# Designs tried in a protein design run: peptides against a protein of PDB entry 6NYY. Part 11

Target 1, 212 residues: chain A of PDB entry 6NYY
Amino acid sequence: KHFEQAIERVIGGLEKKTQVLQPEEKKTVAYHEAGHAVAGWYLEHADPLLKVSIIPRGKGLGYAQYLPKEQYLYTKEQLLDRMCMTLGGRVSEEIFFGRITTGAQDDLRKVTQSAYAQIVQFGMNEKVGQISFDLPRQGDMVLEKPYSEATARLIDDEVRILINDAYKRTVALLTEKKADVEKVALLLLEKEVLDKNDMVELLGPRPFAEKS
Target 2, 212 residues: chain A of PDB entry 6NYY as posed
Amino acid sequence: KHFEQAIERVIGGLEKKTQVLQPEEKKTVAYHQAGHAVAGWYLEHADPLLKVSIIPRGKGLGYAQYLPKEQYLYTKEQLLDRMCMTLGGRVSEEIFFGRITTGAQDDLRKVTQSAYAQIVQFGMNEKVGQISFDLPRQGDMVLEKPYSEATARLIDDEVRILINDAYKRTVALLTEKKADVEKVALLLLEKEVLDKNDMVELLGPRPFAEKS

## One batch from the design tools (peptide; made by RFdiffusion4, then SolubleMPNN)

Design b1_p9_3_s2 (from b1_p9_3, 3 letters changed)
Fold by OpenDDE base, seed 1:
Structure b1_p9_3_s2 (fold): chain B 212 residues (1-212), chain A 9 residues (1-9)
Amino acid sequence: as target 1 above (212 residues)
Amino acid sequence: MSLRIDPPP
C-alpha cells in the first residue's frame, strides 16, 4: 500500500482531492478510463491492468496503472495493441456520449508519437521501407529532414492510416464489449478506484495468460 | 485525462 502510493505519487503526482469534478465531467472520466481498462483487458499484447482511478492526480483527471512486462524489444503487434489501449478512452467517449472531449489529448499525443516512431524509426511500414531517422526532440534544432517532401507526405499518410487502423480496431472491440465498458464505468463512479480483482469480478479472468 | 502510470523501471 505505501509503496504503491509512493509510486503513484512519483509518476502521477499528488492526488488532487480538492479538484471536484462536476458530475457530468466525472461521468466522462469514468467512461474514458473504463475504455482504457477494457481495451487493455481484451487486447492480447496490452499490459496487464493493475489499477484504474477517476481520482484526479497531477494533470490527469483519471488514470490507468499497468504492470509492464520487462521487455526491451517490442513487436509491431504489441505496439498496435498498445495504441488501441491508448485510444480506448477516446473511443469510449464516442461510443457512449457521441461526443469527444479534450481529455484524450495526451493519449493522442502518445499514439501519434508511437505511429511516427514505428514508421520512421523502426522501419515497420512497407511503403516507407526499412528506414530509421531520429525524431526531433522537444527543443532540438529542427535539422533538415534527411528525406524529400514526397517522403514526408508518404510518412504523414501512413501515420494517419496506422492511427485510423488502431482506432477502427478499438471501436470494433469496445463496441463488442460495450456492456463491459459500462459495468466498469458504473463501478468506477461508485468506488472511484478499481484494482485487478475488481476487474476480474466484473469481466472474468483476463483471457490471456499473464506471463509471470 | 488518462495518465498511464508505468511502474518505474
Scores: peptide ipSAE 0.229, ipTM 0.826, DockQ to the pose 0.127
Fold by OpenDDE base, seed 2:
Structure b1_p9_3_s2 (fold): chain B 212 residues (1-212), chain A 9 residues (1-9)
Amino acid sequence: as target 1 above (212 residues)
Amino acid sequence: MSLRIDPPP
């Protein structure tokens, strides 16, 4: 308990018990977090879910916490499933509400960063090829791009393709698992916080072993 | 790793 709360404070920030969400906003948060949770549950290379919460913490209105693997090397497949998991909230909102919110801003930023890194840092795109260069840091003078305008356009196009493919994969998954997303969202609205055991009780055991 | 809903701007 105390250790988990300490980790939650580090990851999520302080609980904002004074922040009362409107019922509709709380519902949106519940379905968004359920999307993350269910995507992570059914994606082989996603990190195992530890906790999902719709209690506002720090800047977040809700969060899903995963047990990260202590790994330094990531495969393309792992990065794709992580992108899909990260898109799970946005996709859930689309599936259930037919609308998108600003709630996915940080998720989209992470997905965008991951997509660019895969293409321009890790050489994981066949069209762009085995290239690696540093992405401009926020506030760095835009150093001359070490590639042509044509290459820049190609990178931008391949980033869009990668993100769109991850989005489509996530839509397919969460559409298939729509009932599970609903179950998680409804239980979140009741309990506000779910752990791994709640997820096992609700969905059954995670289909993938923790030790991949 | 934590995934969050951000507050609206």
Scores: peptide ipSAE 0.040, ipTM 0.733, DockQ to the pose 0.874
Fold by OpenDDE base, seed 4:
Structure b1_p9_3_s2 (fold): chain B 212 residues (1-212), chain A 9 residues (1-9)
Amino acid sequence: as target 1 above (212 residues)
Amino acid sequence: MSLRIDPPP
């Protein structure tokens, strides 16, 4: 408990106990976080869920905390499932509300960064091929791209394809598990914080063995 | 540990 709270504080920031969400905003956050939680639960290569909360922390209105695997090497499949988990919030909002909010901005940023990295750093796209170059960091002089405008367009197109494929996969998953997303969201609205045991009680054991 | 924090709208 104390150790987890310390980690949550370091990673998530301080609880903003003074930030009162409107009921509809709180509902949106609950379904958003439930989307992340359920996606992470049913994706083989997603990190195991530790905690999900709709209590605002730092800059976030809610969060899902996962236990990352201590791994240095990621497969394409692992990166895809991580992208899907990352899209889970946005997808949940779409499925349940038929609208999207700004709440997924950081998720979309992470997904975008992952997609570009897969294509231009890790050589994981067959059309772009076995290329690896550094992505410009914020504040780096935009050096001339070592590739043609045609290659730039191809990269942009393949990034969109990869993100859209991850999105569609997440839509399919969370549509199949829609009742589970709702169970988690409703319980979040009641308890504000769920742990792994709450998830096991709601959904049953995670179908993938936790690699210790 | 990766904490996913979704920013406020």
Scores: peptide ipSAE 0.040, ipTM 0.729, DockQ to the pose 0.568; fails the geometry check
Fold by OpenDDE base, seed 3:
Structure b1_p9_3_s2 (fold): chain B 212 residues (1-212), chain A 9 residues (1-9)
Amino acid sequence: as target 1 above (212 residues)
Amino acid sequence: MSLRIDPPP
């Protein structure tokens, strides 16, 4: 407990007790975080959930904490499940509210970066092929792309396909698990913070063995 | 441990 709280303060910042969310905003955050939590619970290659919170910290309105595996090599399947987990908040908002918010901006940025990296750095797309180019970093002069405009369009199209496939997979999963997302969201609205044990009590044991 | 924080809208 005390050690975990210390880690949370270091990583997430101080709790903003002064940030009064409107009830509808707090509800949106609860369902958004529940979407991430449930997606991560039922995706084989997602990192194990440790904690989920709707207490604002630093610049965030909610957060999920995971136990990452020390892994140096990632498969396409692992990267896809990580993308799906990252889309879980946006997808939950769509399923429950029929609307999307700006709350998923950082999630969409991460998904976009992952998709481009898979295609242009890791050579993971069959149509684009076995290529590896450095993505322009923020502040780097965009050097001329070492490929044609036709290849640029192909990359953009295949990135969109990959993201859409991840999105559809997440929609299918969270639609199947809609009742579980609701349970997590409602319990978040009550307790504001859930741990792994709360998730096990609510959803049952995670269907994938945590390889220690 | 990784912490994902969702930004404010």
Scores: peptide ipSAE 0.038, ipTM 0.726, DockQ to the pose 0.509; fails the geometry check

Design b1_p9_3_s3 (from b1_p9_3, 4 letters changed)
Fold by OpenDDE base, seed 5:
Structure b1_p9_3_s3 (fold): chain B 212 residues (1-212), chain A 9 residues (1-9)
Amino acid sequence: as target 1 above (212 residues)
Amino acid sequence: ASSRIAPPP
């Protein structure tokens, strides 16, 4: 209880009971969060969903909370599934509304940062190769890149390919699971908060064994 | 205001 509330405060901030979203915006948030929740449910290397909420907290309009794994080493496949889960909100908006919103800005920032890190810090791209460079931190003077402009272009191209591949994978998944996204979104609009048990009732047991 | 998902590593 106290630990969960502390995590909720860190992730979501304080509940802003005074933020009344317009019905259409609340619907967008519900489908966005449902996209994250369902993507996380059906991606093997995604963290197990604990809670999903469309109650505005701090700067967020909604959130999905996952059980953190005490993991220090990540595979390329794990990072891809995390990217797909992070894209789940944007993809859900596209599938259900035929339009996209600014709601995915932080998600896209995270995906972009992850993609660059995979290519230029973790050496996970075959074309760029086994390289590791420090990414410019926010506020660091942009020192000269330790690679050529041709390599910079290659990095940018491979980042775009990686993000597009993650996006396409997420589109395929949430299109296949479209009815499940709808169920979660509709129940979110009713209950505002869902837990793991609600998800099991809607979708059945998560198809991946919980890492004991 | 965006959804807050667990940060990528």
Scores: peptide ipSAE 0.148, ipTM 0.765, DockQ to the pose 0.153
Fold by OpenDDE base, seed 2:
Structure b1_p9_3_s3 (fold): chain B 212 residues (1-212), chain A 9 residues (1-9)
Amino acid sequence: as target 1 above (212 residues)
Amino acid sequence: ASSRIAPPP
């Protein structure tokens, strides 16, 4: 309890017990977080879900917490599945509501940063090639890009392709698992917080063994 | 890693 609360405080911030979401917004949050949870459950290279919550904490309306592996080296496949998991909320909103909200802003930021890093830092794109450039950090003077405007356009195009591919993969997955997303969302609306055991009871064992 | 639904800033 105390340790979990401490982790939750670090990840989510203080519980804003005073923020009462309207029922429709709470429903949106539940389906969004269910999208993350189910994507993480059925993606082989996603981090295993620890906890999912629709209780507002700090600046978040809900969150999904994963147990990160102590890993220093990531494959393209791992980064893709992580992108898909991160897109799970946005995709769930699209599938269930036919509309998207501003709720995915932080997720899209993470996905955008990951996509650019894969292409321009990790050399993971065949068209751009085996290049590695530092991305301008917040506050760095926009130094002259070490590549041409044509390369800049190519990078932007390949980033868009990578994100769109991750999005389509996530749409396919959550469409296949639509009933599972709904089960998780409905249970979230009842319990507000789900753990790994709740997910196992609801969906069965995660199909991917935790690599010990 | 955590995903967060954040209100717009």
Scores: peptide ipSAE 0.277, ipTM 0.862, DockQ to the pose 0.778
Fold by OpenDDE base, seed 1:
Structure b1_p9_3_s3 (fold): chain B 212 residues (1-212), chain A 9 residues (1-9)
Amino acid sequence: as target 1 above (212 residues)
Amino acid sequence: ASSRIAPPP
């Protein structure tokens, strides 16, 4: 209990019980978080879902919490599934509402950072090749890029391709699982918080063995 | 790891 609450405070911040979302915004949050949850459920290399909540906290209007594996080495496939899971909220909004919100800003930042890291730090793109450059940190003097403008354009193009591929993969998945996203979203609107057991009751057991 | 819907800007 105390440990879980401490983790929740670190991840989500303090509950903003005074922050009453409008019903339509709360619905948007529910479907957004349901998108994350369902994407994470059906992606092999996504982290296991622990909790999903639409209770506003200091860091967000809702969240999906995953149990990170103590993993230090990531494959390209693992990073792709993590990107897809991270896009799940945005994709759910598109599928269910035909509109997108600012709610995905942090997710898109994470996806963007991951895509750039894969291409320019991890050498995971065949066109860019086996290169590794340090990305400028926020606030560091923009050192001259250690590559040409042509390489910069190539990087930008390949980042866009990678993100679009992840997005399309997520659209395909959540379209296939649309009814499951709806079930999770509706139950979120009723309970505000779901755990792994609620997800098992709704969706059945996760189709991937939990790597212990 | 967590995903979240960001607060409005």
Scores: peptide ipSAE 0.285, ipTM 0.870, DockQ to the pose 0.839
Fold by OpenDDE base, seed 3:
Structure b1_p9_3_s3 (fold): chain B 212 residues (1-212), chain A 9 residues (1-9)
Amino acid sequence: as target 1 above (212 residues)
Amino acid sequence: ASSRIAPPP
C-alpha cells in the first residue's frame, strides 16, 4: 500500500480531484487506457502491466503503468511490440468510436521517435542500411544532415512504413481482442483503477511468462 | 514505463 502510493505519486502526481471529466470524455479515456492495457497484455515483448487508471492526475487524464524489464539490448521485434502497445490507445479510440482525439499526442511522439531511432540510429532498416546518425535534439541547431536528400526521403518513407506496420499490427490485435478491451474499459468506468490481479480475473493469466 | 492520455497544452 505505502509503496504503491509512493509510485503513484511519482508517476501520476497529485490526483486532480477538481477535474470532473464529462461522461463522454471519461468514456474516451477509459477505452484509450484499455487499449494500452490489452495491447500490453497480449504482446509478447511488451512490458507487464502493473496498473491502469482513469483518475486524472497532474500528468494526464489516465495512465497505464508497466514494469520495465532491466535490459540494455533491444531487438527489432521488442521495439515493434513496444510501439504497438504505445499505439493501443489511439487504435482503441478508432475501433470503438470511429474517431480519434488529441489524447494520443504523447504516444505518437514516442512512436515517431522510436521509428526514427530504429532506422537512423540502430541500422534496423534494410533499405536504409547499416547507418547510425544522431537525431537532432529539440533546440539543437540542425546541423547539415550527413546524407543526401534522396536518403532523407528514403528515411521518411521507411519511418512511415514502420509506423504503419505497427499501427496495422495493433489494429489486428485489438480487433481480435475487442471484447477484452470493452471489458477492461467498462470495469475502469466502474472502479477507475485496475491492477494486474483485476486484469487476470477479467482476461485470464497473461499468455507470456513474466521474467521474475 | 507509462502510457498517458493528456490534454493538449
Scores: peptide ipSAE 0.262, ipTM 0.858, DockQ to the pose 0.773

Design b1_p9_3_s4 (from b1_p9_3, 3 letters changed)
Fold by OpenDDE base, seed 5:
Structure b1_p9_3_s4 (fold): chain B 212 residues (1-212), chain A 9 residues (1-9)
Amino acid sequence: as target 1 above (212 residues)
Amino acid sequence: MSSRIAPPP
């Protein structure tokens, strides 16, 4: 208990019990987090869901907490499923509200960073090839790119393709599982916090064996 | 049990 609370404080920050969201914003958060949770539930290479919450903490209005696998090596397939899980909030908003919010800004930042890293650091794109360049860090002088403008355009195009493919995959998944997203969102609006057991009761067991 | 809110990029 104390250790878990300490981890929650480090990860999520302190509960801001004083942050009253408007009902429509709280509904948006619930469906956003339900999108993350359900995407993570049905993606093989996503980390297993531990907890999902719509209680505002730190800078977050809600969060989905996963048990990360202790791994140092990631496959392209694992990175794709992580991108899809990260897009789950945005996709849920689109599916249920026909509109998108600024709530996905951090998710989109992570997806963008992942996509660029896959293409220009990990050599995971066939068109760009087996290359690895350091991405300019925020605040570093943009040194001359070690590649041509044609290669820059190719990278940008392939990043867009990768993100769009992840987005489409997430749309397909959450459209198929739309009823499950709604169940999770509605239960979140009631309980504010769900754990893995709540998800099992609601959706059934996760279809992927937990690697023990 | 290390829990992460965000998948690593």
Scores: peptide ipSAE 0.117, ipTM 0.762, DockQ to the pose 0.108
Fold by OpenDDE base, seed 3:
Structure b1_p9_3_s4 (fold): chain B 212 residues (1-212), chain A 9 residues (1-9)
Amino acid sequence: as target 1 above (212 residues)
Amino acid sequence: MSSRIAPPP
């Protein structure tokens, strides 16, 4: 209890009990966070879900919290599943509402950064090849790219392909698990906060053994 | 890690 509350304060900040969302916005948040939660539940290489909340905290309207693995080396498959989990909110909005919101901005930034890193830093794309370049940081002078404009176009194309593949994989997963996303979203609207035990009661045990 | 819905800045 006290330890969980301390972690919640560090991750989410103080509860903004004064921020009353409109019912439709609260519904959007619930389905968005349910999308993240369910994607993380059914993706083998995703981090295990600890908590999901639709209580506004700090700068967020809702959040899904995961236990990070102490891992130094990531596979291409692990990075893909992490991208899919990160897209889960956007995909849930599309599946349930037929429209998208600005709520996924931070998620899309993370996905974009991951995709570029995989292709230009980690050499994980066969067409671009075994290359590694530093990505310009925000505020660094855009030094001349150490590759041609043709290579730049190829990188941009392969980034788009990778993100689209992750998106399609997430759509397929959350479409298959649509009823589970709805169950989680509805329970979030009732309880506002769910933990791992609530998810086990609702969905059954996570199909992947937690690496102890 | 945490995902969060944030209003646009």
Scores: peptide ipSAE 0.246, ipTM 0.860, DockQ to the pose 0.748
Fold by OpenDDE base, seed 2:
Structure b1_p9_3_s4 (fold): chain B 212 residues (1-212), chain A 9 residues (1-9)
Amino acid sequence: as target 1 above (212 residues)
Amino acid sequence: MSSRIAPPP
């Protein structure tokens, strides 16, 4: 309890008990977080879900918390599944509401950053090739890119392809698991917070063994 | 890792 609360404070910030979302927004949050949770549940290389909450905390209206593996080296497959999990909220909104909200802004930022890093830092794209350049950090003078404008266009195109492929993969997954997303969302609307045990009770055991 | 629904800035 105290340890979980401390982690929640670090990840989510302080509970904003004063932020009462309208029922429709609360529903959007529930389905968004359910999308993250279910994507993480059924993606092999996603981190296991620890907790999902639709209680507003700090700067977030809801959150899904995962147990990070103490891992320093990531495969392309792991990064893809992490992208899909991160897109799970946006995809859930599309599937259930036929509309998207601004709620996925931070998720899209993370996905965008990951995609660029894969292509220009990790050399994980065959068309761009085995290159590694530092991405401009926030506040760095945009020094001349160490590559041509043609390469810049290629990078931008391949980033878009990678993100779109991750998005399509997530759409396929959450469409297949649509009933599970609904179950999680409805239970979130009831309990506001779910843990791993709630997910096991609702969905059955996670199909991928946690590497202990 | 955490995912978050962020309010607009």
Scores: peptide ipSAE 0.262, ipTM 0.865, DockQ to the pose 0.790; fails the geometry check
Fold by OpenDDE base, seed 1:
Structure b1_p9_3_s4 (fold): chain B 212 residues (1-212), chain A 9 residues (1-9)
Amino acid sequence: as target 1 above (212 residues)
Amino acid sequence: MSSRIAPPP
């Protein structure tokens, strides 16, 4: 209890008990978070879901929390599944509402940063090749890029391809699991908070063995 | 790792 509350405070901040969402907005949040939760459940290399909540906290309207593995090395497959999980909210909104919201801004930022890092820091793209450049951090002076404008265009194209591939993979997954996303969303609207046990009861055991 | 839905800044 105290440890979970401490983690929740670090991730989400304090509960905003006074923040009243309109029912339709609360529904959007529930389906968004259900998309993250279900994507994380059915992606092999995604971190296991720990908790999902639609109670507004700090700067968030809802969140999905995962138990990170203590690992220092990430595969391309792991990074892809993490991107798919991060896109799960946006994809759920598209599938269920036929419209998208601004709610995915932080997710898209994370996906964009991951895609650029894979291509220009980790050398994980065959067209760009085995290169590694430092990405400008927030607040760094825009130094001259250590590559040509042709390489810049190639990087931008391959980033778009990678993100689009992750998006399509997530659409395929959450379309297949559409009924599961709805079950999670409806239960979120009832309970506001779900844990791993609620997910097991609702969806069955996660199809991937937790590496102990 | 955590995902979140957030209002625009």
Scores: peptide ipSAE 0.260, ipTM 0.864, DockQ to the pose 0.776

Design b1_p9_4_s1 (from b1_p9_4, 3 letters changed)
Fold by OpenDDE base, seed 1:
Structure b1_p9_4_s1 (fold): chain B 212 residues (1-212), chain A 9 residues (1-9)
Amino acid sequence: as target 1 above (212 residues)
Amino acid sequence: ELPSFGAPV
């Protein structure tokens, strides 16, 4: 309890008990977070779900929290499944509402950063090849790119392909699991907070063994 | 820092 609350404070900040969302907005948040939760549940290389909440915290309206593995090395497959999980909120909104919101801005930022890192830092794209360049951080002076404009266009194209592939994979998954996303969203609207046990009761055991 | 996902305000 105390440890979880401390982690929640670090990640999400303080609960905004006074923040009143309109019912339709609260519904959008519930389905968004359910999309993250269900994607993480059915993706082999995603981190296990710890908690999902639609109680507003800090700058967030909701969140899904995962228990990361202590690892220093990530595979291409792990990074893809993490991208899919991160896209789960946006995809859920599209599937259930036929509209998208600004709620996925931070998710799209994370996905974009991951895709660029895979291609230009980790050498994980066959067309771009075994290259590694430093990505400009927020606040770094835009130094001259260590590659040609042709390479820049190739990078941008391959980033888009990678993100679109992750998006399509997530659409396929959450379409298959649409009923599960709805179950999670409806239970979130009732309880506002779900843990791993709630997910097991609702969806059954996670199909991937937790590597201890 | 544990990864978190969610709708920003």
Scores: peptide ipSAE 0.178, ipTM 0.814, DockQ to the pose 0.169
Fold by OpenDDE base, seed 5:
Structure b1_p9_4_s1 (fold): chain B 212 residues (1-212), chain A 9 residues (1-9)
Amino acid sequence: as target 1 above (212 residues)
Amino acid sequence: ELPSFGAPV
């Protein structure tokens, strides 16, 4: 309890008791968070969902909390499923509303950073090859890239391909599971907070064995 | 308790 609350404070900040969101915005948040939750539920290498909330905390309008595995090494497949889970909110908005919002900005930033890291830090792209370069940090003088402009273009192209592949995978998944996303979103609008047990009641057991 | 990686929306 105290530790979970401390983690929630670090991640989300303090719960704002004031329902500041308009009903339509609250609905958008519910479907967005449901997209994350359902994507995480049905992606093998995604972390298991612990909690999903549409109660605004700090700068977040909603959040999904996962139990991360204590691991230092990530596979390409794990990173892809994490990207898909991160795109789940944006994809849910597209599927249900036929429009996208600014809500996914931080998600898209994370996906973009992950894609670049996979290609230029982890050597996970066959076309770019087994390279590892430090990405310029925010505020560092952009030192000369240790690669040609042609390589820069290749990196940019492969990043776009990777993100688009993750997006398409997420669209396929959440389209297949559209009814599940709606169930979660509707229950979120009612309860504002769901846990793993609520998800099991709605969706059935997660199809992947919990790594004990 | 593992730190939650919440995607802030």
Scores: peptide ipSAE 0.063, ipTM 0.769, DockQ to the pose 0.100
Fold by OpenDDE base, seed 3:
Structure b1_p9_4_s1 (fold): chain B 212 residues (1-212), chain A 9 residues (1-9)
Amino acid sequence: as target 1 above (212 residues)
Amino acid sequence: ELPSFGAPV
């Protein structure tokens, strides 16, 4: 209890008890966070869920917390599942509301950055090949790209393909698990905070062994 | 960084 509260304060900041969301906004947040939670639950290479919350903290309206693995080497498959988990909120909004919100901006940024890194830093795309270039940081002078405009277009196309593949995979998963997303969302609207035990009670044990 | 729902900064 005290340790969890300390971690929550460090990660999320102080609870904004004064930020009352409209019921429809709170519902959107609940389904968004449920999408992340359920995607992470059913993706083998995703980090295990620790907590999910729709209590506004710091800059966020809702959060899903995971236990990161101490890992230095990531596979292409692990990076894909992480992208899918990150897209889970946006996909849930699409599935349940038929609309998208600005709430997924940071998620989409992370997915975009991951996709570019996989292709141009990690050499994980067969068409682009075994290349590794530094991505310009925000505010760095865009130095001349060490590749042709044709290669730039190829990179952009392959990034889009990778993101779309992750998106489609997430849509397929959360469509299959639609009832589970709804269970989590509804319980979030009731309890505002769920832990791993709540998820086990709702969904059963996570189908992947936690690497201890 | 954890997945989050938020307003654009």
Scores: peptide ipSAE 0.222, ipTM 0.836, DockQ to the pose 0.207
Fold by OpenDDE base, seed 2:
Structure b1_p9_4_s1 (fold): chain B 212 residues (1-212), chain A 9 residues (1-9)
Amino acid sequence: as target 1 above (212 residues)
Amino acid sequence: ELPSFGAPV
């Protein structure tokens, strides 16, 4: 309990007990977080779900927490599944509401950053090739890109393709698991916070063994 | 840091 609360405080900030969402917004958050949770549950290379919450904390209306593997090296497959998990909220909103909200802004930022890093830093795209350049950091003078405008366009196109492929994969997954997303969302609306045990009770054991 | 995903305020 105290350790979990400390982690929650570090990740999510202080619980905003005074921020009461309207029921419709709370529902949107529940389905959004359920999308993250279910995507993480059924993606082999996603980190195991630790906790999912729709209690506003710090700058977030809801969050899903995962137990990261102590690893410094990531495969292309791992990065794809992480992208899909990160898109899970946006995809859930699309599937259940037929509309999207601003709630996925940080998720889309993370996905965008990951996609560019895969292509420009990690050399994980066959068309762009085995290149590695530093992405401009916030506050860095935009130095001349070490590649042509044609290469810049190719990078932008391949980033879009990668994100769209991750999005389509997530749509397929959460459409298949639509009933599970609904179950998680409804239970979130009741309990506001779910842990791994709640997910096991609701969905059964995670189909992928946690690598110890 | 545990990766977190969620709707920003």
Scores: peptide ipSAE 0.180, ipTM 0.816, DockQ to the pose 0.169

